# Peptides against a protein of PDB entry 5T59: the designs that were tried, part 5

Target 1, 112 residues: chain A of PDB entry 5T59
Amino acid sequence: TTPTMQSTSLLTEHLGYPPISLVDDIINAVNEIMYKCTNAMEKYLMQRNIIGKKDFSDEIKIGTAKLESLLENSVDKNFDKLELYVLRNILSIPSDLLEENRFRLLHHEKLV
Target 2, 90 residues: chain B of PDB entry 5T59
Amino acid sequence: EHIRFQRLVQVCNKALEESIRKLQSWEKIHECFPNYGQTREGIENLTVCQQQVIKLWSNLSRVEFDAIFHERSIEEKLNQLDDLINKARS

## One batch from the design tools (peptide; aimed at target 1 I20 V23 I27, target 2 Q10)

Design b1_p9_6_s2 (made by RFdiffusion4, then SolubleMPNN; from b1_p9_6, 6 letters changed)
Fold by OpenDDE base, seed 1:
Structure b1_p9_6_s2 (fold): chain B 112 residues (1-112), chain C 90 residues (1-90), chain A 9 residues (1-9)
Amino acid sequence: as target 1 above (112 residues)
Amino acid sequence: as target 2 above (90 residues)
Amino acid sequence: SYFMKDIEL
């Protein structure tokens, strides 16, 4: 099920931040890691671009770019799934707690 | 009893593992460097590169994700959420 | 490792 506005509000109060903020942090982190990895790979190979009499610089650049694209696509796909799962199944409030008389539960626990 | 944080860790690990899956394929790596990979030295370089990038991926993700989880106090918050839900259902 | 030395963690 899709998170409701009420659920988001209650979770924001509980967490101290909107649930989406956690997901954003995760996605931003993996994107940064991704480019660090591909950059490191390119640099490593470019320092080893000449073998014998041949210069493979162009092939290395193209090849690394292809790998980067593959990784980008995979990251996007898998972390989109992650986002949906986290927001729907982890950072979620059951309907039982979304009743008017139960809204006081999270608030009460915070005050105690 | 406490399940949400465990699930968060699991889904993060799964996403990371699935994301790097193609780079774990030697065939996929070699296909990107068809001529370079036909040389002995090229194969050696690609082998090291593949191994190291996978390790880098794992290490960086561990450090960064742990930092996020700590800064967001997510384990504590999710445990509290579990407790609240369980209490409400009891 | 070359990879770890040149990457800011």
Scores: peptide ipSAE 0.227, ipTM 0.942, DockQ to the pose 0.050
OpenDDE base, seeds 2, 3, 4, 5: peptide ipSAE 0.219, 0.217, 0.226, 0.222; ipTM 0.942, 0.942, 0.942, 0.942

Design b1_p9_6_s3 (made by RFdiffusion4, then SolubleMPNN; from b1_p9_6, 6 letters changed)
Fold by OpenDDE base, seed 5:
Order: sequence, then structure tokens, then C-alpha cells
Structure b1_p9_6_s3 (fold): chain B 112 residues (1-112), chain C 90 residues (1-90), chain A 9 residues (1-9)
Amino acid sequence: as target 1 above (112 residues)
Amino acid sequence: as target 2 above (90 residues)
Amino acid sequence: MYYMKDLSL
């Protein structure tokens, strides 16, 4: 059920880019968003690091790092699953259609 | 008829929702700040922080993913793919 | 008195 070279080629022609490129964009985006979120958390809490004459800066730094790690692991897991699903079930061509006839149809539609 | 783009949106949303689930747990948040979270002010700050980061996550994801989908013309391309496959089978 | 600040980039 894994994508074949033939299907990848056909989809690349149709899309104008390899299917994996879309997934890469998505994953890169979520990674950037992830770090923006954790950075914002740290900054927010660090502005509120002193309570009752006690400085919690070290605890805040360690705590936000732990949360970042948790989020990283979750993002990696879920978007790895997403990648597999998208490439196998969305950006895919049924095996019974992987023939010259399908290729012709693709070219024909481009001319219409 | 057209199903692939809908599925793409669904799986993206699911991945985003599942990814942020740990931060939605107050217990997980509090565990990371054991002493800070023992203070009234600390609890208040963590509560606001948790709520805000979840909103930030959602908003940024929506904007960025929509931009990607637009730049890649993926809805149109997936609809065309559905049509091509359906036509080939008819 | 409470100060509220939204998270921002």
C-alpha cells in the first residue's frame, strides 16, 4: 500500500510538486508554531517570576522546557501518522488505475 | 464525489487537536511547576497561560495551514484528482 | 488589581 514511483511521478506532474512537499510544508509549519507557543509561555511566566519575594525563574525555565518536550513528542507522533495517511490515502492513485490509460487521461484533461 | 480535500482537512485538524492535548491537561501543567503552582498568583498565571497558549496554537495553525493549502492549490488539485479517478472508473 | 496580558509572538 506504500506509494510507488509511478504514482509519485504522476502526482508530481498533476500537482506541480512532489506529494511529500505538501507534507513537508505542513510539518515545518507546525514545528514553527510549536516553538512560538512555548516561547510565548516562557516569556509570559518569566515576566511573572517573582512571587512573595521568591524568584521562580529557574523553575519556570525548567518547567517550560519540560512542556516543550512533551509537545515535541506529541507533534512528532501525530504528524508522522498524518504523513503516512496523507501519502497513502489522499495523495494516492488506486493500483488498478496505475496504467498507461490513466496517464493518458491526465494529459487529456490538461488539454481540455 | 469530492472527498480527498475534506479528508486532508480532517486529518490535519485531528493531528493538531491530538498534539495539543497534553497542554490541555491542568495536571500536566501543574506538574511542571510544583512550587510555583503552590502559590495563588502562580496558579492564576498558569491558568491564563494555559488558556492563551491553546488559543495561540489554534489561531496560528489555522492561518498557516490555510496559507499552505492556498499556495499549493491543494483543494483544486485534489478535486481534480477525484474527478479523474471517477472518470477512469466509469 | 489584576493585570492581564495576552500571549503574543
Scores: peptide ipSAE 0.164, ipTM 0.938, DockQ to the pose 0.033
OpenDDE base, seeds 1, 2, 3, 4: peptide ipSAE 0.141, 0.139, 0.124, 0.122; ipTM 0.938, 0.938, 0.937, 0.937

Design b1_p9_6_s4 (made by RFdiffusion4, then SolubleMPNN; from b1_p9_6, 7 letters changed)
Fold by OpenDDE base, seed 1:
Structure b1_p9_6_s4 (fold): chain B 112 residues (1-112), chain C 90 residues (1-90), chain A 9 residues (1-9)
Amino acid sequence: as target 1 above (112 residues)
Amino acid sequence: as target 2 above (90 residues)
Amino acid sequence: SYKMQDIKL
């Protein structure tokens, strides 16, 4: 089920930030890590691009690009799933608490 | 009692593990470097590269995700959320 | 904290 505006508002109040902000941080982080990894791979291999008398620079560039593409696709797929799961099942409020009296409870607990 | 933060950690780990799976395949790595990987020295370089990048992935993700969780106080907030929900249902 | 230069890559 998709989060409601009510749940988002309540969670924002509870967290001090919108739930999506946490997911954004996670996704931004993994993307940065991903490119650091692929860049490191390319640099490592490019420093070792000559074997015997043959220069493998072109093959290394193409190969690392392919690996980057594979990793990008996998990251996108898996972290899209993560986003949905986190927002729906972790950063979520059960429907039975989405009532006026329960809203007061959450608000009251914050003030106490 | 407290379950949400544990689940967050689990799904993060799962996403990270599934994402790096293709790079954990030697066959997949070798396929990207068909001629380079036909040399002894090339194989050695690719082997080291594969091992180190996986370690880099693991270490960077651990450090960065822990930093995010700390900055967002997410363990405390999720525990509180669990408590509130449980209290409301009692 | 971890430093990337700690890894031999």
Scores: peptide ipSAE 0.220, ipTM 0.941, DockQ to the pose 0.079
OpenDDE base, seeds 2, 3, 4, 5: peptide ipSAE 0.179, 0.135, 0.172, 0.159; ipTM 0.941, 0.940, 0.940, 0.941

Design b1_p9_7 (made by RFdiffusion4)
Pose (drawn by RFdiffusion4):
Structure b1_p9_7 (pose): chain A 112 residues (1-112), chain B 90 residues (1-90), chain P 9 residues (1-9)
Amino acid sequence: as target 1 above (112 residues)
Amino acid sequence: as target 2 above (90 residues)
Amino acid sequence: SRKVFEELL
């Protein structure tokens, strides 16, 4: 289903937070991991940048950064589909409920 | 009957697996370090990276998301939502 | 973030 304002309004009430807030926590979380990994990888190599008698510091900075940017694209790509797949199929509303009062069951839930 | 939360786990894992796939390929890894990878020690060091970065990637994401799913009780909110739409359709 | 959500609304 396509998201609607009632679903956003109702799901915000059921969840206690807007449906997007969960997606923010995920995207924001994975990005932090992405950089944490690349930074950890660069330092592992920089203290191993000299093999034999040659210094590969330049190649490592370029390589670690060249990898980081490829994840920035792939992650932004794959987690936007998640941002979509979730708001459409998981935090989702059918027609059975907004055609004939979903408000009854949510109000009914919070009380009885 | 509880089906939506397992989906959330499936879609998260699906996004992560696709997010790291280019790093599982030794080729693209060596492309970023062509001269460095032509040395024996370089090959050994790069192997230690991709295998450890992948493990770090999987572990950090696994722990946080399980935590996020806890702080927001999403497994319950969705289980309540799954079994609630069924009561409505009935 | 929130680009797809804002487009949908």

Design b1_p9_7_s1 (made by RFdiffusion4, then SolubleMPNN; from b1_p9_7 with S1M E6N)
Fold by OpenDDE base, seed 5:
Structure b1_p9_7_s1 (fold): chain B 112 residues (1-112), chain C 90 residues (1-90), chain A 9 residues (1-9)
Amino acid sequence: as target 1 above (112 residues)
Amino acid sequence: as target 2 above (90 residues)
Amino acid sequence: MRKVFNELL
């Protein structure tokens, strides 16, 4: 079920880019979003770090770091699964069609 | 007929939802701020923080993923792929 | 007291 070099080549020609490039874009985007979210959390709480003459800055920094770690682990797990699914089941060509006939059909459609 | 793009959107949404699930847990958030969360103001601040980060996560993801899909023309390309496969089997 | 997170970015 693992993508073959042949399917990758055909899909690259069809897409104009390797299938993995789409996944890379998605993963890079979610990583950026993740850090924006955790950074916003820290900033928001740090603006509210003093309560009743007690400074909670250190606890806030440690706490937000822990939440960031939890989110990182979850993102890594779920988007690794996404990558596998997309490459195997969405950006894929059925094995029975991986032949010269399929390749010719792709070229024919480009000419129409 | 056209199924691949729909599946792509579905799995992306699922991954995003599953990823943010830990932050949806009040218990998990409170555990990270054991002393801060013992104060009234701290609880209020953490509550707002939790709500805001979830909204930010959702909004940013929607905008960025839509941009990627557009830039890569992925809906059109996946529809074409479906058509090619169906034609080859007919 | 309540600020929107996107304003902090």
Scores: peptide ipSAE 0.190, ipTM 0.941, DockQ to the pose 0.018
OpenDDE base, seeds 1, 2, 3, 4: peptide ipSAE 0.173, 0.175, 0.161, 0.186; ipTM 0.941, 0.941, 0.940, 0.941

Design b1_p9_7_s2 (made by RFdiffusion4, then SolubleMPNN; from b1_p9_7, 3 letters changed)
Fold by OpenDDE base, seed 5:
Structure b1_p9_7_s2 (fold): chain B 112 residues (1-112), chain C 90 residues (1-90), chain A 9 residues (1-9)
Amino acid sequence: as target 1 above (112 residues)
Amino acid sequence: as target 2 above (90 residues)
Amino acid sequence: MRKVYDELL
C-alpha cells in the first residue's frame, strides 16, 4: 500500500532524512551515469568517423542519439518500478507498528 | 532476520541489469549504424564501444550506488528497522 | 587498444 504521512515521519526520524531522498539519490546517480555513457560513446565514434574515404559523422550522431533515447526509456521504466518497490516494501513500517502504542515505542527507543 | 538491505541491493541490481539489456544486444547496436557497421573497421569500433559502455555502466553504478548506501548509512538503518519490527512482534 | 571510457570512472 501507499506510505502514510505517519510512516514517512517515523522513517524520517529513524533515517535522519526522508525516505524519498534515498530514491532521489539513486535516480539522480543512474541518470548521470546514463549520460556519461552515451556521451563517451558518441565521442569515441566521432574520433573514428572516417573509414576509407567516407565520413560517417552524421550517421554516428543520429545513431548515438537513438541509443540514448533507448537507454532513457529503459532507465525511466525500470527505476520508476524501483521507486515504488522501495517506498512500499523496503522503506516501510508495518501497520501494527503504526498503532499508538507501537508509535510510542519507536520514539521511546530513540530517546533512550 | 535482516532482509531489507539485501532486498534493496537486489532490486537496484535488477533495475540496472534490465536498463542496460538492450545495449547488450549487438543487433540493436548495429541497427543504429547500418552503413558504418557494414565496414570491417566500423564493426570493430562498434564492438569495442559496446563493450566499454557496458563496462562503464557496471563500474560507475557499483561505485556510485555503494557511495550512496554508505553516505545514507542505509544498511545499518535498515537492519535496525528489521530489529525494531522483530522486537515489536515478539 | 586504448580504453577510452576508463577516464570516466
Scores: peptide ipSAE 0.105, ipTM 0.935, DockQ to the pose 0.019
OpenDDE base, seeds 1, 2, 3, 4: peptide ipSAE 0.078, 0.071, 0.064, 0.070; ipTM 0.935, 0.935, 0.935, 0.935

Design b1_p9_7_s3 (made by RFdiffusion4, then SolubleMPNN; from b1_p9_7, 3 letters changed)
Fold by OpenDDE base, seed 4:
Structure b1_p9_7_s3 (fold): chain B 112 residues (1-112), chain C 90 residues (1-90), chain A 9 residues (1-9)
Amino acid sequence: as target 1 above (112 residues)
Amino acid sequence: as target 2 above (90 residues)
Amino acid sequence: MRKVFDKLL
């Protein structure tokens, strides 16, 4: 199920940060990595743009752009799934703990 | 007993693997460079490029994700969460 | 030959 405000608050207290912050870090990281990869590809190929008497610079630019788009789409799709899974199944509090009496357990541990 | 952090690592790896799948396809690479890839040198360059970018993807993701996990103390926090849940259910 | 990628590794 979708995380509740209650679970988010409890997890924020436990983690020291909102659960979404972890996901944001992950997604930001992979996006940075993605563009580093595509940039590296383009630069590598552009250094090798001339074969024989033919200049393939335009084709390389277009081709790498296409690959970037493919990678972007895949990253978006898969890490959207990751976000949902992490927030729902990993950074989550079971319903049986979302009772008034169970909240004390989390608070008690902080006080110790 | 402690399962959440393992699951986090697993789903991260899965997302990374699935994301790079398109670049692992030689056919996908080649079709983006239809004329360049018809030359011997072009094929060689594309082959090296493909191999290197996949390695770069893997290495960068490992380093960056480990850094995130460390900075967020997520293994410890998730283990604690598992323990709390188990304790509550005992 | 692989300097571009090596710099990012």
Scores: peptide ipSAE 0.143, ipTM 0.941, DockQ to the pose 0.020
OpenDDE base, seeds 1, 2, 3, 5: peptide ipSAE 0.142, 0.133, 0.135, 0.140; ipTM 0.941, 0.940, 0.940, 0.941

Design b1_p9_7_s4 (made by RFdiffusion4, then SolubleMPNN; from b1_p9_7 with S1M E6D)
Fold by OpenDDE base, seed 5:
Structure b1_p9_7_s4 (fold): chain B 112 residues (1-112), chain C 90 residues (1-90), chain A 9 residues (1-9)
Amino acid sequence: as target 1 above (112 residues)
Amino acid sequence: as target 2 above (90 residues)
Amino acid sequence: MRKVFDELL
């Protein structure tokens, strides 16, 4: 079920880019979003770091770092699964169609 | 008929939902701020923080993923792929 | 006291 070089080549021609490039875009985007979220959390709490004359800055920094770590682990796990699913089941060509006939059909459709 | 793009959207949403699940747990958040969360103001701040980060996560993801899908023309390309496969099997 | 997160970005 692992994508073959042949399927990758055909899909690259069809898409105009390698299938993995789409996944890379998605993963890069979610990583950026993740850090924006955790950074916002830290900033929000750091603006509210003093309560009752007690400074909680150190606890806030440590706590937000822990939450960031939890989110990182979850993102990595779930988007690794996403990558596998997309490449195997969405951006894929059925094995029975990986023939010269399929290749010709793709080219024919481009000419129509 | 056209199923691949729908599946792509579904799995993206699922991955996003599963990823943010830990932050949806009040217990997990409170554990990270054991002393801060013992104060009234601290609890209030953490509550707002939790709500805001979840909203930010959802909004940013929607905008960025839609942009990617548009730039890559992925809906059109996946629909075409479905059509090609169906035609080849007919 | 309550601010929207996107304003902090």
Scores: peptide ipSAE 0.237, ipTM 0.942, DockQ to the pose 0.018
OpenDDE base, seeds 1, 2, 3, 4: peptide ipSAE 0.221, 0.223, 0.207, 0.228; ipTM 0.942, 0.942, 0.941, 0.942

Design b1_p9_8 (made by RFdiffusion4)
Pose (drawn by RFdiffusion4):
Structure b1_p9_8 (pose): chain A 112 residues (1-112), chain B 90 residues (1-90), chain P 9 residues (1-9)
Amino acid sequence: as target 1 above (112 residues)
Amino acid sequence: as target 2 above (90 residues)
Amino acid sequence: SSKGKELLE
């Protein structure tokens, strides 16, 4: 289903937070991990940048950064689909409920 | 009957697996370090990275998301939502 | 999180 304002309004009430807030926590979380991994990988190699008698510091900075940017694209790509797949299929509303009052059951839930 | 939350787990894992796939390929890893990877020790060091970075990627994401799912009780809110739409359709 | 915000608006 396509998201609507009633679903955003109702789901915000059921969840206690807007449906997007969960998606923010995920995107924001994975990004932090992405950088945490690349930074960890660069330091592992920089203290191993000299093999034999040659110094590969330059190649490592370029390589670690060249990898980081490829994840920034792939992650931004794959988690936007998540941002979409979730708001359309998981935090989703059918027509059975907004055509004939979903408000009854949510109000009914909070009380009885 | 409780089907929506398991989906949330499936879609998260699905996004992560696709997010890291290019790093599972030794080729693209060596492309970023062509000269460094032509040394024995370089090959050994790069192997230690991709295998540990992937493990770190999997673990950190696994722990946080399980935590996020807890702080927002999403498993329950969705289980309440799954079994609630059924009561409505009935 | 821009695309989701746009859909929700």

Design b1_p9_8_s1 (made by RFdiffusion4, then SolubleMPNN; from b1_p9_8, 6 letters changed)
Fold by OpenDDE base, seed 3:
Structure b1_p9_8_s1 (fold): chain B 112 residues (1-112), chain C 90 residues (1-90), chain A 9 residues (1-9)
Amino acid sequence: as target 1 above (112 residues)
Amino acid sequence: as target 2 above (90 residues)
Amino acid sequence: SELARKLLA
């Protein structure tokens, strides 16, 4: 069930911010963490790029880029799922309660 | 009575765990460094690197997500939401 | 809150 404009407005007032803002914070954070991790990996290996008489700098750069892509794909997939779940099942108002409220509002409008 | 915040923490942890799972595979790590990983010293470096990045992932996510939850007062707000819904249904 | 008012009305 997709969140309604009504539920979004009510939750925004309750939270003090739109529900999507929390999800945005989470996703922005994990993206930042992801790149910090891959950067750290590259830096660590680049400090150890020469073994014997061979320089593995190019291989390290390519390899860490591949790992970054792998992690990016996984993060995107899993946190897209998280976004949907949070907005639909956690930051949500049950439809039966919204319907009841709508009924009351409509009834009030008919009386006024 | 209060379930929404618990669920939020659970799904966040699950997403984090599933996201890092591929990097926990030694085979996948090694595949990215086919020649480097054929040396003893390279294997040692990759092993330490893998351990360090996983640890960094875990530590940073814990700190940052807790900070977000605190700044957004989400536990309190979700508990209040649970209470309101429960009262409305009673 | 408005949410509280609506749900508890």
Scores: peptide ipSAE 0.427, ipTM 0.944, DockQ to the pose 0.038
OpenDDE base, seeds 1, 2, 4, 5: peptide ipSAE 0.426, 0.423, 0.411, 0.413; ipTM 0.943, 0.944, 0.943, 0.943

Design b1_p9_8_s2 (made by RFdiffusion4, then SolubleMPNN; from b1_p9_8, 4 letters changed)
Fold by OpenDDE base, seed 3:
Structure b1_p9_8_s2 (fold): chain B 112 residues (1-112), chain C 90 residues (1-90), chain A 9 residues (1-9)
Amino acid sequence: as target 1 above (112 residues)
Amino acid sequence: as target 2 above (90 residues)
Amino acid sequence: SKKARELLS
């Protein structure tokens, strides 16, 4: 068994779910929040689309779409980094715990 | 002794902060609405919109992430993991 | 992401 597979198995046993499930929850949540924010922005401005005698609806739709794209790109970039960091450095088991004598420690603590 | 959960919170906050940073730029907001933003009323609307979106981002992320952490019992689990690691290294 | 998972595999 590779260290990665061992870590995943042990952490799954410890957590009660695979480590990736937590990251998936986080990423799904931020994506939902992102679109709620951009939707709210569009709705707010579309309620205020007429100034004087001019209708700015088209400009508002294009502008909010651009901002959505900007935010989407930033979210993707930063949370990809987050996923790697969390899985490598937070939801990880150090190599010393994967040694023969240390491996039993985790199982022992669970059983006792 | 317990470091993993605080790191999780820290990196989540960092990712959220970095993600919203560009929307915090008035210049970037204004660039997306070149004609709308040339009117006084348009500027006022954009200003309020920007502020409200940032607040919504902050509030929703706090509520949703806390809910995830609670549902996954991640603080307790990470603290236990820290304890196991520390015990193994002692 | 898919890329992240591949790097961890």
Scores: peptide ipSAE 0.281, ipTM 0.945, DockQ to the pose 0.426
OpenDDE base, seeds 1, 2, 4, 5: peptide ipSAE 0.242, 0.267, 0.266, 0.271; ipTM 0.943, 0.944, 0.944, 0.944

Design b1_p9_8_s3 (made by RFdiffusion4, then SolubleMPNN; from b1_p9_8, 5 letters changed)
Fold by OpenDDE base, seed 3:
Structure b1_p9_8_s3 (fold): chain B 112 residues (1-112), chain C 90 residues (1-90), chain A 9 residues (1-9)
Amino acid sequence: as target 1 above (112 residues)
Amino acid sequence: as target 2 above (90 residues)
Amino acid sequence: SKRARELLS
C-alpha cells in the first residue's frame, strides 16, 4: 500500500522528522561511499600503472570508469527497492491504526 | 514483538550486499582491464584492489549507516512504533 | 522527495 498524508503526518510527529528524511540520509550516504570506493580503486591502480615498460594509465581510467558505472547501476536499483520497502513496510502505519477509533491512540500516547 | 528495526537493518544489509556483488566477480573485474590483467603484476594489483575496495565498502557503510541510525534515533522510534501498533491491536 | 514520490506513485 502507498503511504497516505495522514500516516506521513503521524510518523513525522512520532519521529520528529518526515520518514523520507531517513531514506534520504541512507541514499546520500551510500552514494558518497560509492564514489569514495571507485576513487580509491582508481588511485590505487594509477599508482601501479607501469608494468615493465608499458604504461596502462589509459586502460586503468577506462576500466575504473566502467566499474563505477556498474556499481552506480546496481546501487540505484537496489536502493530504489530499499526506499520503496522502507516507506511502505517499515515507516508505515497499518490501516487498522488509521481508523477513527485507533487514530486517537497515537495522539493520546504522545500527550500522556 | 519489535520487528521494524530488525527489518530495516536487514534490508539495508541486503541492498549493500546486492550492490557490491558485481565487484565481487573476478571475471567482471578482469574484463575491465583486458591487457593489464594479462600481466602477472597486473593480476596481483587487481586482486588486492578488489579485496580492498570491498572492505572499504563494508567498513564505510557500517560506520555511516550506524551514525545515521543513531542521529535519527531510529531503533527507539521503531520500537515505540511497534509497541503502539501492538497496543492498538490488543 | 521527488524520487520517493515517483517510486510510491
Scores: peptide ipSAE 0.211, ipTM 0.943, DockQ to the pose 0.437
OpenDDE base, seeds 1, 2, 4, 5: peptide ipSAE 0.181, 0.207, 0.193, 0.193; ipTM 0.941, 0.942, 0.942, 0.942

Design b1_p9_8_s4 (made by RFdiffusion4, then SolubleMPNN; from b1_p9_8, 5 letters changed)
Fold by OpenDDE base, seed 5:
Structure b1_p9_8_s4 (fold): chain B 112 residues (1-112), chain C 90 residues (1-90), chain A 9 residues (1-9)
Amino acid sequence: as target 1 above (112 residues)
Amino acid sequence: as target 2 above (90 residues)
Amino acid sequence: SKLARELLS
């Protein structure tokens, strides 16, 4: 099922933040981690760029960039799927409960 | 009873595991460094690099995701959501 | 790890 405006509002009230904010945090985090990993990899190899009498700096830069691209593509694909799943199946309210009854339950829980 | 948070953790782990899958391929790593990887020392460096980046990926993601879950109180909120739904259906 | 040290350096 597709999230509705009503479900978003109710979940926002329950969570204290919009559901999408959680997903944004997750995606932002993994992106940061991704670039930290690739940056560390490049630095590690660049400190080992000379083998014998040959300088492999250019190859290392190109190679690490390619790996970064591969990782970016994979992260984008898999976390797009994650976003969809989380919003549809985890941070969701069954359609049969999207009535006044559900709203009352949320209010009641806040008061308890 | 409480299933939503467990599912969240599961799908996060799956996404992380699938995302790093390409870097787990030695063939793909080597292809990015065709000449560097023809040297003994280069192979050794790439091997260490590959192993450590995977570990770094795992460790950083664990720490950061746990922090997010804590800051957003998501386990508690999802458990409450499960309870509310179950109560409504009873 | 060596990479972690590179990240933190």
Scores: peptide ipSAE 0.180, ipTM 0.936, DockQ to the pose 0.021
OpenDDE base, seeds 1, 2, 3, 4: peptide ipSAE 0.180, 0.173, 0.171, 0.178; ipTM 0.936, 0.935, 0.935, 0.936

## One batch from the design tools (peptide; aimed at target 1 I27)

Design b1_p10_1 (made by RFdiffusion4)
Pose (drawn by RFdiffusion4):
Structure b1_p10_1 (pose): chain A 112 residues (1-112), chain B 90 residues (1-90), chain P 10 residues (1-10)
Amino acid sequence: as target 1 above (112 residues)
Amino acid sequence: as target 2 above (90 residues)
Amino acid sequence: SRKFYDKFLE
């Protein structure tokens, strides 16, 4: 289903937070991991940048950064599909409920 | 009957697996370090990275998301939602 | 972030 304002309004009430807030926590979380991994990898190599008698410090900075940017694209790509797949299929509303009052059951849930 | 939360786990894991796939390929890893990878020690060091970075990637994401799913009780909110739409359709 | 969510609000 395609998201609607009633679903955003109702799901915000059921969840206690807008449906997108969960998606923010996920995207924001993976990004932090992405950089944490690349930074960890660069330092592992910089203290191993000299093999034999040659210094590969330049190649490592370029390589670690060249990898980081490829994840920035792939992650932004794959988690936007998640942002979409979730709001359409998971935090989703059928027609059975907004055609004939979903408000009854949510109000009914909070009380009885 | 509880089907929506398992999906949330499936879609998160699906996004992560695709997010890291280009790093599982030794080729593209060596492309970023062509000269460095032509040394024996370089090959050994790069192997230690991709295998550890992947493990770090999997572990950090696994722990946080399980935590995020806890702080927002999403497993319950969705289980309440799954079994609630069924009561409505009935 | 929020590219599709803001779009659906519009």

Design b1_p10_1_s1 (made by RFdiffusion4, then SolubleMPNN; from b1_p10_1, 4 letters changed)
Fold by OpenDDE base, seed 1:
Structure b1_p10_1_s1 (fold): chain B 112 residues (1-112), chain C 90 residues (1-90), chain A 10 residues (1-10)
Amino acid sequence: as target 1 above (112 residues)
Amino acid sequence: as target 2 above (90 residues)
Amino acid sequence: MRKHYDSFLK
């Protein structure tokens, strides 16, 4: 199930930031890491582009681009799943705590 | 009793592992460099490249994710959330 | 390993 507005507001109050912000940080980080990895790979191979009398620069560029695309697709898929799981199961408020009597408990604990 | 942060770490690790899985396949790597990989030097270079990129992926992810978790105080916040839930159900 | 890692990042 998708998080409710009430759940989001309560979690935002508890966390000090919206739950989605954590997920955004994670996804942004992995994207940055991904491109650092592919860039490093390309540079490493391009420094070793000549073997014997053959220049493999074009093949290296195409090959690294293919690997980057492959990694991008995998990252997108897996971290979309992560986002859903985190927001639904980790950063979630059980229904019993969304009731009026339990709502005050959350606020009370914060203020004490 | 504290379970949410552990789950967060687990799903992050799983996502990272699943994401890098295809780069862990030598066959996938070699397929992208069919002629380069037919040379001895090419194979050696690709082997080192594969190993290093996987290590880089792992190391950068560890450092960056730990930084995020620290900056967001997520372990503490999730533990507190667990405690609140447990208290409400006691 | 560190030397090799640093070389890879160059």
Scores: peptide ipSAE 0.128, ipTM 0.937, DockQ to the pose 0.017
OpenDDE base, seeds 2, 3, 4, 5: peptide ipSAE 0.123, 0.126, 0.134, 0.147; ipTM 0.936, 0.936, 0.941, 0.938; seeds 2, 4, 5 fail the geometry check

